# Designs tried in a protein design run: peptides against a protein of PDB entry 4AID. Part 139

Target 1, 242 residues: chain A of PDB entry 4AID
Amino acid sequence: FDIKRKTIEWGGKTLVLETGRIARQADGAVLATMGETVVLATAVFAKSQKPGQDFFPLTVNYQEKTFAAGKIPGGFFKREGRPSEKETLVSRLIDRPIRPLFVKGFKNEVQVVVTVLQHDLENDPDILGMVAASAALCLSGAPFMGPIGAARVGWVDGAYVLNPTLDEMKESKMDLVVAGTADAVMMVESEIQELSEEIVLGGVNFAHQQMQAVIDAIIDLAEHAAKEPFAFEPEDTDAIKA

## One batch from the design tools (peptide; made by RFdiffusion4, then SolubleMPNN)

Design b2_p22_2_s3 (from b2_p22_2, 10 letters changed)
Fold by OpenDDE base, seed 2:
Formats: structure tokens, sequence, C-alpha cells
Structure b2_p22_2_s3 (fold): chain B 242 residues (1-242), chain A 22 residues (1-22)
């Protein structure tokens, strides 16, 4: 197997992005690891538009597998076939920053599936899932103007913490999830306890700075493992000029 | 917004370049 791997130190943890071992039938597939949390992201896109397709048919599905459920907090309530509240929320969290980054006029079906394979009970698979989904799309050849990075920022003992552990989050006055490109913030989601706007804005900037290493790691992986760009001509580039 | 659009264009231009070189 032609396995490509990128490893970086990120927030005092080792992030590993790997492609070529599993899910090779997808257009893009990335196994991402941080600590002992492991996710598989797959991206698949249709090579033609359906007749009469009027909207961009992007589907994002985050799922935590039943075999990992014995190690996933709240995993006891997985009825086969219905997304949990967490799976629904994280699917939206991944969808929000990636949806605007597809080339305008591209209306081929795109499916992104993020599967939690392992959870260490320290590193939340949501951020890792966002990173893995971004990487899988960049490898796929789809007309995606990524990568995105993502980061969670906590506020613990008067300092920003990058991707705080589940235990550090109990002491955190902020749960700030940021996603963005190299140049722009695309999405902010925040739960904040009695913090100034200055601290929150500083957290967004901190997140955006810290995710650059992840963006660079995805680019480096893509340079070595991306498929050829799909032959697509956008009808109107003027919407990017507006 | 303007920075997003500008950088979106740069990424699109890069993608279009790669597509033409492929």
Amino acid sequence: as target 1 above (242 residues)
Amino acid sequence: MEKLLENGRKRLELWEKLRKEA
C-alpha cells in the first residue's frame, strides 16, 4: 500500500494524518490520530450532476461506531440507525465551514463521513473530525477551496488552552470552536462563562494562529497524496470577485 | 468578508492551475 503520513506536534500533542491504508475506494480518505483518539474521514463525490439538480447536495455525517461506544461518554444510547444529538451537532459543526468552500456552480453529490474509531477520553473527536474531513476533501480531487483548520480554545487559570482535554474543559470558562482557512475565520461556535469580549476575540485569534500548523500539514499531505483535480469548469467566478 | 473572498479567489486560481497542469 502507498501509505502517506504527516506527523506534527500540535498544542503539546502529536497529530497524525495518514492516507492509503483504509477506505481506498473513497475519493479521499484520512485516518487522523491525536493521543489515542482515532477518526476516519472519507470524502466521495459524484462525477456528474443529477438532472434537474438546483442546489449543492453536500451531506456530512459524523458517527461514533458502536465498538467504540464502550469508551465514548454517552455511547450507551446508540440505537442503530439514528444519529445521537452529539453526532447531529458535530455533523453540522463540520458542514458549516466546508460548505462555503466548494466552487460555486458545483452541484455534484458530495458525501463526507467521519467515523470515530477510538476515543481516549481526553481528546474530543470533533476537532479531529473537522481536521480529518478537511484533509480528506483536499485529497479527493473535488473542487474544494480548503484546507480548513480547526481548533478548540479553553480559558483555564487565566490562559488560553489549545484543544483542552475533557478534564481541563471542566475548569474552562470558555468552549470556543473555531474553523478557518489560512487567511480567514469561517466559523465560530462558543459557550462562554463571564468573559470579556476582548478575551473571546483573543481566543478566536489564538485558534486561527494555532490551526495554521494543521493547514500546513494538510497541504504537505496533499502535495504527496492528492488525486488529480476533478475536471470542472465553474460557470461564474464573478461571485468570488464580488 | 473581503479577506475570505480574496483568499477564496487565490485558492480557486491555484486549483484551476493544478487542474490545467493535470
Scores: peptide ipSAE 0.060, ipTM 0.596, DockQ to the pose 0.055
Fold by OpenDDE base, seed 3:
Structure b2_p22_2_s3 (fold): chain B 242 residues (1-242), chain A 22 residues (1-22)
Amino acid sequence: as target 1 above (242 residues)
Amino acid sequence: MEKLLENGRKRLELWEKLRKEA
């Protein structure tokens, strides 16, 4: 099997991005690991637009369900059951920064599925899921102007902490999730207790600096494992409003 | 691929104004 892997040290933890082991029928598939938390992101896109499609049909689906290796479909996954509140929130966290990065005029159906395969109860799968989804899209050949990086920032003992553990987060005065490109912050979500706007802004900058290593890791993985770009030319009329 | 990734990098920074005012 042609397995490509990128490994980096990130916030004192080993981040592994792997492709080519499982979900090969997807357009992009990335197994991401941090600690003992493991997620699979799959990206699947239609090779044609539906007649009369007027909006970009992106679906993002985060699921905290353990699946047996190789049973995850490479096509559109039909959910069994109602998502939890957490699954709904994390699906939106992933959707928000990726949606604006598709080439304008692309209206083919896209599904991103992030599945938690293992959870160590220390490393939250949400950040890992954001990173994995970004990587899977970059590998897919879809007209996605990524990658995005993502980071969580805590404020513990008067300092910024990159991707705090669930236990460190109990002592944190900040839960700041940031996603962005190499040069741009695209999304901020924050829960803050008694912190100045200056500390929060510093946290956004810290997150954006720390995610560069992840962005570079996704680029390196894509250079070695991405599919050929899908032949899509945006209509000239839509390109002028970037 | 490279052109799409580079286009992603070249996105305008949403927080540029806020960081200049801080």
Scores: peptide ipSAE 0.024, ipTM 0.526, DockQ to the pose 0.064; fails the geometry check
Fold by OpenDDE base, seed 4:
Structure b2_p22_2_s3 (fold): chain B 242 residues (1-242), chain A 22 residues (1-22)
Amino acid sequence: as target 1 above (242 residues)
Amino acid sequence: MEKLLENGRKRLELWEKLRKEA
């Protein structure tokens, strides 16, 4: 068992990224932990394109399993097979920043699955799921131009708070989710209460700055655990420049 | 270990290349 682990301090919490223990049949698999919240991200990609495939077939599925549901707020009676509203929203939050980072012309099927294994009722698994999905893709060998980082930013007592707890979020005037690369912000989602645009923009910048430590942690993990890059050459080289 | 490190390095080099060409 070649288990690789990266541990960082992030927003006053320990973030752990681990690979090599679980889901070895996936192209990439990462177990991510913050507090007692635990997620498993897996990335799988087809080694060939389907005949007649005209679009990039990326599927992202975030799921909160029933064994974790005893600690998941709102985890009541999911009928097998229909995602909750939260699962649908978080699947989109993960999809949005990663989709544009695949090499243009790559039309092989890609499946990202994020499974919440444990929830501590303090640390929301959505941000952790975004980080884990990014890491799993980076380890997979898929032609993915990540990593992405992600962060939630709150505004509590007149200050920015990185990844506020669910209890701190009740006092927060901002729920700002940001995802990006080292170089660019890729996605912003925000719910704000009577805050200036200056504070919100400052929150985006704060998030992008704070996610660099996560990006660096994913890179360090990938240097030690990534698969060989899948041999893919886009048919149209001009598609990389557009 | 060496193979994984080499694969990780190749991956990083690919990312850096692709990010410079985009």
Scores: peptide ipSAE 0.033, ipTM 0.604, DockQ to the pose 0.820
Fold by OpenDDE base, seed 5:
Structure b2_p22_2_s3 (fold): chain B 242 residues (1-242), chain A 22 residues (1-22)
Amino acid sequence: as target 1 above (242 residues)
Amino acid sequence: MEKLLENGRKRLELWEKLRKEA
């Protein structure tokens, strides 16, 4: 198997992005590991548009399977079928920043699936899932104008903490999830306890700075492992080429 | 908007590069 791997140190943790081992039937597939938390992201897209398709049919599904549930805080043996509240929320967190980055006029069906394979009880799979989904899309050949990076920022003992552990998050006055490109913040989601707007804005900037290493890692992986770009002519390139 | 378009341009250039190398 032609396995490509990128490894970086990120927030004092090892981030590994790997492709070519599993899910080779997908257009893009990435195993992402941070600490001992492991996710699989797959991207699949239709090679034609459905007749009469008037909107962009993107579906994002984040799932925490029962085999990982024994290590997930509050993880019960989920009965197969309905997404949990967490799975629904994380699916939206992944969807929000990636949806606007598809080339205009691309209305082929796109499915992103993020599966938690392992949880270490320290590193939340949501950030890792966002990174993995971004990487899988960049590898897929889909007309995706990513990558996105993502980061969680805490505020502990008067300092920003990149991707706080679940234990550090208990002492954190901020749960700030940011996703963005190299040049723009695309999404902010935040829960904040009695912090100034200055600290929050500083947290967004900190997140955006810290995610650049992830963006660069995804680009490096894509340069070495991306599929042939799908033959698509966008309706409007002038705004992107300007 | 301009920054997003600039990133989109960079990604499009990478995508066009990858298409030419394929």
Scores: peptide ipSAE 0.030, ipTM 0.589, DockQ to the pose 0.058

Design b2_p22_2_s4 (from b2_p22_2, 10 letters changed)
Fold by OpenDDE base, seed 2:
Structure b2_p22_2_s4 (fold): chain B 242 residues (1-242), chain A 22 residues (1-22)
Amino acid sequence: as target 1 above (242 residues)
Amino acid sequence: MEKLKENGKKLLERWKELREKA
């Protein structure tokens, strides 16, 4: 097994991105760990477009497996075969920032699957899942203009907190999830309690700054483990304006 | 190892160029 690993300190926690041990049948596969929370992201893409495909067929599925359910809050309601409300929301949270970053004209089927393997009850697997999905896409060779980073920002005791624990979030006046590239914010989702717009905007900037270390870690992993870029030529979008 | 490093660089360069054109 040619295992590649990147480890960084991120918000006072160790983030590990690993590839080459698991899900080697995928185009990209990343095992991401923060604390004792562990997710597996896989990216698979079709090598041809289906006849008559008119839209970009991206599917994103976030899943918390039943074997992890003994440590996952709310895991008792998993009827086999239907996503929970949480799984549906997190799947959308991952989809939103990545969908715009595919090269225009690419209409091959893309499937991203994020699976929670372990949960420590401190580190939420949603942010870790976003990071892992970004990394898996960057390793896959798909025409994805990532990486994205992601961060959660809390407001606890009058300060920004990067990726607050589930216990710190109980005292937080903000739940701010941000995703972006090195150059741009792609998605903001926020729940706020009696905070000024200035504090919220400062939180977006803080998130975007703090996610750069994750973006750099994904780039470093891709430099050592990415597949050959898929042979795709984007349609000249300027030829449709004539 | 060397081939994977080269592929990773090519991927990042290619997608950077596409972002600059978009």
Scores: peptide ipSAE 0.069, ipTM 0.606, DockQ to the pose 0.836
Fold by OpenDDE base, seed 1:
Structure b2_p22_2_s4 (fold): chain B 242 residues (1-242), chain A 22 residues (1-22)
Amino acid sequence: as target 1 above (242 residues)
Amino acid sequence: MEKLKENGKKLLERWKELREKA
C-alpha cells in the first residue's frame, strides 16, 4: 500500500506525519509522532445530511489509552469508560479551532477521533493530536478550510519556549496553547502566572509564526495523499443577503 | 501515486476558491 510521510524539524524535535498504513476505512487517517509520543487521528464524514439536520454535527474525541505507557499495542483498542478530565479538555482544544473552518451549510456528520498510541512522558499528546486531526481532515476530502497548526508556548528563564517538555512546563510561568490557519489565530487557551499582557500577546505571535512549518507540512502531505474533494456546494448565502 | 497528487492539488484549489468566496 502507498505510505506517505512528511518529516520536519520543529522546536528542536522531529515531527513525523504519516498516512496510508493504518485506519484505511476512515476518510482521513494520520499517524503523528513527536519524540516517542505517537497519536492516530481519524476523520470520518457522512456522505449525506440527515433529514431535518439544523446544526453542524461535529464530534471530536481525544483518548489516552492505558496501553500508551511506552508501547504501541497491536490489536483492537478496548473501549475504556467515561473520558477523563484531560481527555475532555483536549477534545475541546481540538474542536474549537476546526469547527468554524467547515464550509457554511455543511451539516453532514463529522467524527474526529484522536487516540494516543504511545506517550514518552516528555511530549504532551495534545498539540500532536491537534496537528494530526488537522492533517486527517485535510486528507479526508471533507469541506474543511484548514489546515490548522497548533503550538504550546512556555515562558522559561525569561524566554519563549516552543512545545516545552512536561518537565520544562513545571518551571514555566505560562501554558499557552494556540491554534490557527496560515492567515489567522483561531483559538487561544492559557494558564498564566503573573505575566504581562505584552508577554502573552508576544507568545501568541510566536506560536502563530512557529506553527507555519506544520501548516506547510500538512499541505505537502495533502498534495501527495489527499482524497478527491467531496462534491458539496455551499448554499449561496449571498442570495439571502440581497 | 499520480491520482493522489492530483487529488491533493484539486483539494488545495478548492480550498482557495472557497476562501475567496467567504
Scores: peptide ipSAE 0.058, ipTM 0.616, DockQ to the pose 0.829
Fold by OpenDDE base, seed 5:
Structure b2_p22_2_s4 (fold): chain B 242 residues (1-242), chain A 22 residues (1-22)
Amino acid sequence: as target 1 above (242 residues)
Amino acid sequence: MEKLKENGKKLLERWKELREKA
């Protein structure tokens, strides 16, 4: 198998992005590892639009499999069926920054699935899932204007902490999740305890700066492993103004 | 190997061109 791997040091942790070993039937598939937390992201897109499709049919599903649940805080043996609250929230967290980055007029069905395979009890799989989903879309050939990066920022002992551990997060006055492109912040989600707006804005900027290394890592992986771009012409937006 | 690198470059170029038009 032609396995491609990118490894970077990121926030004092090793981030690994790997493709070509698992889920080869997908348009894009990335195994992402940070510490001992492991996620599989897959991207699949339809090669045609459904007749009468009027909206962009993107589905994002984050899932924590029962085999990983024994290592997930609050992870009970999930009965197969309804997403947990966490799975629903993280699915939205991944969806929000990627949805706007599809080429306008692209209405082919897109499915992104992020599966937690392992959890180390230190590194939350949500950030890793966002990164993996971005990478999988970039490898797929879909008309996705990514990559996105993502970062969590904590505020511990009067300093920003990139991707705090679950233990560091107990002492953190901020849980700030940011996703963006090289050029723009696409999403902010935050829980904040008595911090100034200046510290929060500084946290967004810190996150956006720190995610550039991830964006560059996804680009490097795509340069080595991306599929041929899907032949799609965007709708001429000037023709709709007439 | 070379084909995959070329596809990745083409994808990045396509994305750049599409972003500049959006």
Scores: peptide ipSAE 0.055, ipTM 0.610, DockQ to the pose 0.838
Fold by OpenDDE base, seed 3:
Structure b2_p22_2_s4 (fold): chain B 242 residues (1-242), chain A 22 residues (1-22)
Amino acid sequence: as target 1 above (242 residues)
Amino acid sequence: MEKLKENGKKLLERWKELREKA
């Protein structure tokens, strides 16, 4: 088993990104752990475009599954049943920052599946799922201009808190989720109680600074475990303006 | 091991080139 692992300290917690253990049939697969919360992200992309494909067919599916102790399933789980509201929201939260980072003209089918394998009731799987999805795409060889990092920022006792626990979030005046590249913020989602715009903007900057360690961890993992880049040339969009 | 590092480097270089053109 060629297992590659990156471990970092992040917001006072150990973040682990692991590849090569499970879901080997995927183009990219990452097991991400923070605390006792564990997610599996898988990325698969088609090696050809469907005839007449006019849009980029990206699907993101976040799912929470209770597994029996000791069974880590390998592969794409088709969910039986309708997604919960949370699963629908988190699927969209992951989709938003990754969709614009695919190379223009790439219209091959891409499927990202994030499965919650374990939940510690302290660390929310959404941020971990965003990080894992980014890492899985970076390992896949797909024409993805990532990585993205992600962070949640709280405001507790007049200070920014990186990735607050579910209990710390009850005392937080801010739920700010930020995703971005090394160079740019790509997505902001926020619920705010009676805070100034200055504190919120400071929270976005804090999140973007704190996610650099995650971006660097994904890059380090990709340097050791990424597949060969898929042979794809961007459509030359300048040829239609002559 | 060397081939995987080389693939990761090629991927990062490709992403850099694509970002500089976008």
Scores: peptide ipSAE 0.051, ipTM 0.599, DockQ to the pose 0.831

Design b2_p22_3_s1 (from b2_p22_3, 13 letters changed)
Fold by OpenDDE base, seed 1:
Structure b2_p22_3_s1 (fold): chain B 242 residues (1-242), chain A 22 residues (1-22)
Amino acid sequence: as target 1 above (242 residues)
Amino acid sequence: AEKEALEAWKKLKKELYEKAQK
């Protein structure tokens, strides 16, 4: 097995990004760990466009498997076959920042699957899933202009907290999820309790600054494990709109 | 703009792949 691993300290926790052990049949696959929370992201893309395809067919599926559900809050009765509200929300959180980063005119089917393998009840797998999905896409050879980073920001005792634990979040006046590139914020999602716009904007800036270490870690992993770029050329009809 | 972005992507990913092969 050609296993490549990147490890960083991030928000007082160890983030590990690993490739080459699991899901080697995918175009990209990353096992990401923070604390004892573990996710597997896989990226697969079609090598041709379907005839008459007029939109970019990206599917993102975040899933918390039943074997992890014994440690997942609210996991008591996941009926096999329907996503929970959380799984639907997190799938959208991953989709939103990555969708605009594909090269225009690329209309091959892309599937990103994020599977929660373990949950520690401290580190939420959503942020870890966003990071892992970004890394898997960067390794895949798909025409993706990432990486993205992601961060959660809390407001606890009058200060910003990077990736607060589930227990710290009970005392937080802010649940701010940010995703972005090195240069730009791509997505903000926020639940806020009576905070000023200034504190929220400061939280976005804090998140964007703190995610740079993750972006750099994904780049470093890609330098050691990325596949050859897919030989994509946009059709002339899409090139005329540029 | 789209052609420039595509060429920038191809270049970046090629450089990453060439580094990964060393």
Scores: peptide ipSAE 0.060, ipTM 0.640, DockQ to the pose 0.745
Fold by OpenDDE base, seed 5:
Structure b2_p22_3_s1 (fold): chain B 242 residues (1-242), chain A 22 residues (1-22)
Amino acid sequence: as target 1 above (242 residues)
Amino acid sequence: AEKEALEAWKKLKKELYEKAQK
C-alpha cells in the first residue's frame, strides 16, 4: 500500500491524517486520528452529470458505528437504519462549509461519508470528521476549493481552549464550532452562556487561527497523495460570471 | 471570478498531483 501520513501537534494532541491503507475504492479516503478518536472519511463523486440535474447533489453522511457507540457518551446501541440526532447534526456541520466551495456548475453527485471507528471519550469525532472530510475531498480530484479546517473553542477559567475534552466542555461557557478556509470563516455554530460578543468574536478568530495548522497539514498530505484533478468544465449555460 | 477560481483550482490540483507523483 502506498500510505501517506501527516502528523501534527494540535491543541496539545496529536492529529494524524493518513491515506492509502483503507477505502482505496473511493476517490478520496482519509483516516484521521486525534488522541484515540478515529474517523474514516470517504469522498466519492460521479464522473458524469445525471440528465436533467439542476442542482448540486452533495450528500454528507456522518455515522457513529455500533462498535464505536459503546464508547460514545449517551450513545445507545443504534439500531441499523436511521441517523441519530447527533449524526444528523454533524452531517450538516460538515455539509455547510464544504458545499459552497465546490466550483459552480459542478452538478455531478458527490457523497461524503464520515464513519467514527473509535471514540476515546475525550475528543469529539465531529471536528475530526470535518477535518477528515476536507482532506478526503482535497485528495479526490473533485472540483473542491478547499481545504477547510475546523476547530471547537471552549471558554474555561477565563481562557480559550482549543478542542476541549468532553470533561472540559462541562465547565466551558462556550461551545463554538468554526470551519473555514485559509482566508475565510465559512461556518460558525455556537452555544454560549453569558459571554460578551467580544469574547465570542475572539473565539472565532482564535479558531480560525488555530485551524491553519490543519489546513496546512491537509495541503501537505494532498501534495503527496492527491489524485489528478477531474477534467471538469462547466456548461456555458451555467453562466460563470467572470 | 468563477472561471478564474476554476482555473486556479485546476492549476493548484495539477501542481499537487505532479508533486505527489515524484
Scores: peptide ipSAE 0.137, ipTM 0.689, DockQ to the pose 0.762; fails the geometry check
Fold by OpenDDE base, seed 2:
Structure b2_p22_3_s1 (fold): chain B 242 residues (1-242), chain A 22 residues (1-22)
Amino acid sequence: as target 1 above (242 residues)
Amino acid sequence: AEKEALEAWKKLKKELYEKAQK
């Protein structure tokens, strides 16, 4: 087993990104850990386009395993087969920032699966899932122009808090999820309580600054474990406008 | 080999980004 691991301190917590142990059949696979929350992200892409494919067929599936869900507060066990509301929302949170980062004209099927393996009841697996999905795509060789980073920002006792715990979030006046590249913010999702626009914008900037360490960690992992880039030549879209 | 694969990846990403911005 050629196991590569990157460990960083991030928001006062240890983030671990690991590849090479699990899901070797995937194009990319990353086991991500923060505290005792553990997610597995896998990326698989088709090596050819389906005949007549007219859109980019990206599917993102976030799922919480029942053995992890037995610790998750408020999870009604929806029977095997239909995603929960949370799983649907988090799947969209992962999809939104990654979808625009695929090379234009790439219409091969891409499947990203994020599986929550363990939950510590402090660290939400959504942010960890976004980071793990980004890392798995960067390792896969798919024409993905990531990495993305992601961060949650709270506002607790008049200060920004990076990736607040579920308990700290009860006291937070802000739930701000940001995803971005090194250069740009790609997605913002926010729930705010009686905060100025200035504080919210400051939170977006704080998130984007704090996620750089994660982006760098994904790059460092990819330096040691990425597959060869898939040989993809985008069709000259200029030839379609002529 | 790993360093070369990374350099190729960084190069490919750069080239793809430059093509996607045109």
Scores: peptide ipSAE 0.062, ipTM 0.602, DockQ to the pose 0.059
Fold by OpenDDE base, seed 4:
Structure b2_p22_3_s1 (fold): chain B 242 residues (1-242), chain A 22 residues (1-22)
Amino acid sequence: as target 1 above (242 residues)
Amino acid sequence: AEKEALEAWKKLKKELYEKAQK
């Protein structure tokens, strides 16, 4: 097996991005680990457009598997087949920053699946899932203008905390999730308690700075493991808006 | 702009792929 791995220190934790061992049938597949939280992201894209396809058919599905759910806080046994509220939310958190980064005119079906394989009760798999999805897309050969990075920022004892643990988050006055490219913030979601706009804006900047190491790690992994770029040419009707 | 973005993507991904083969 040609296994490629990138390891970085990120917010005082080891982030590992691995490809080549699991889900080889996908266009891109990344196993991401932080602490003992483990996620698998897969990216699959159709090699042709469906006749009459008028929109970009991107589907993002974040899933917390029941074998991991025994350690997932709030993992209620939902009826078979309906996403949890968390799964729905995290699927949107992943979708929002990646959707605008596909090359215009690309209307082939794209499926991103993020599966939580293990949860350590400290590191939330949502941020890890965003990073893994970005990495999987970068490896896939799909016309994706990523990578994106992602970070959660807390405010604990008058300081920013990168990717606070679930216990640190109980003391945090901020739950700030940021995703972006090297050059731009693409998405911000925030829950804030009694903090100034200055602290929040500083948190966005802090997140964007801290995610650069992750973006660089994804680029380095892609330099060693990316598939050949898909031979995509936009249809002439979309090329006129250049 | 869209054509430039596509060409930039093709270039970037080609460079990454060529590095991955070394």
Scores: peptide ipSAE 0.071, ipTM 0.642, DockQ to the pose 0.744

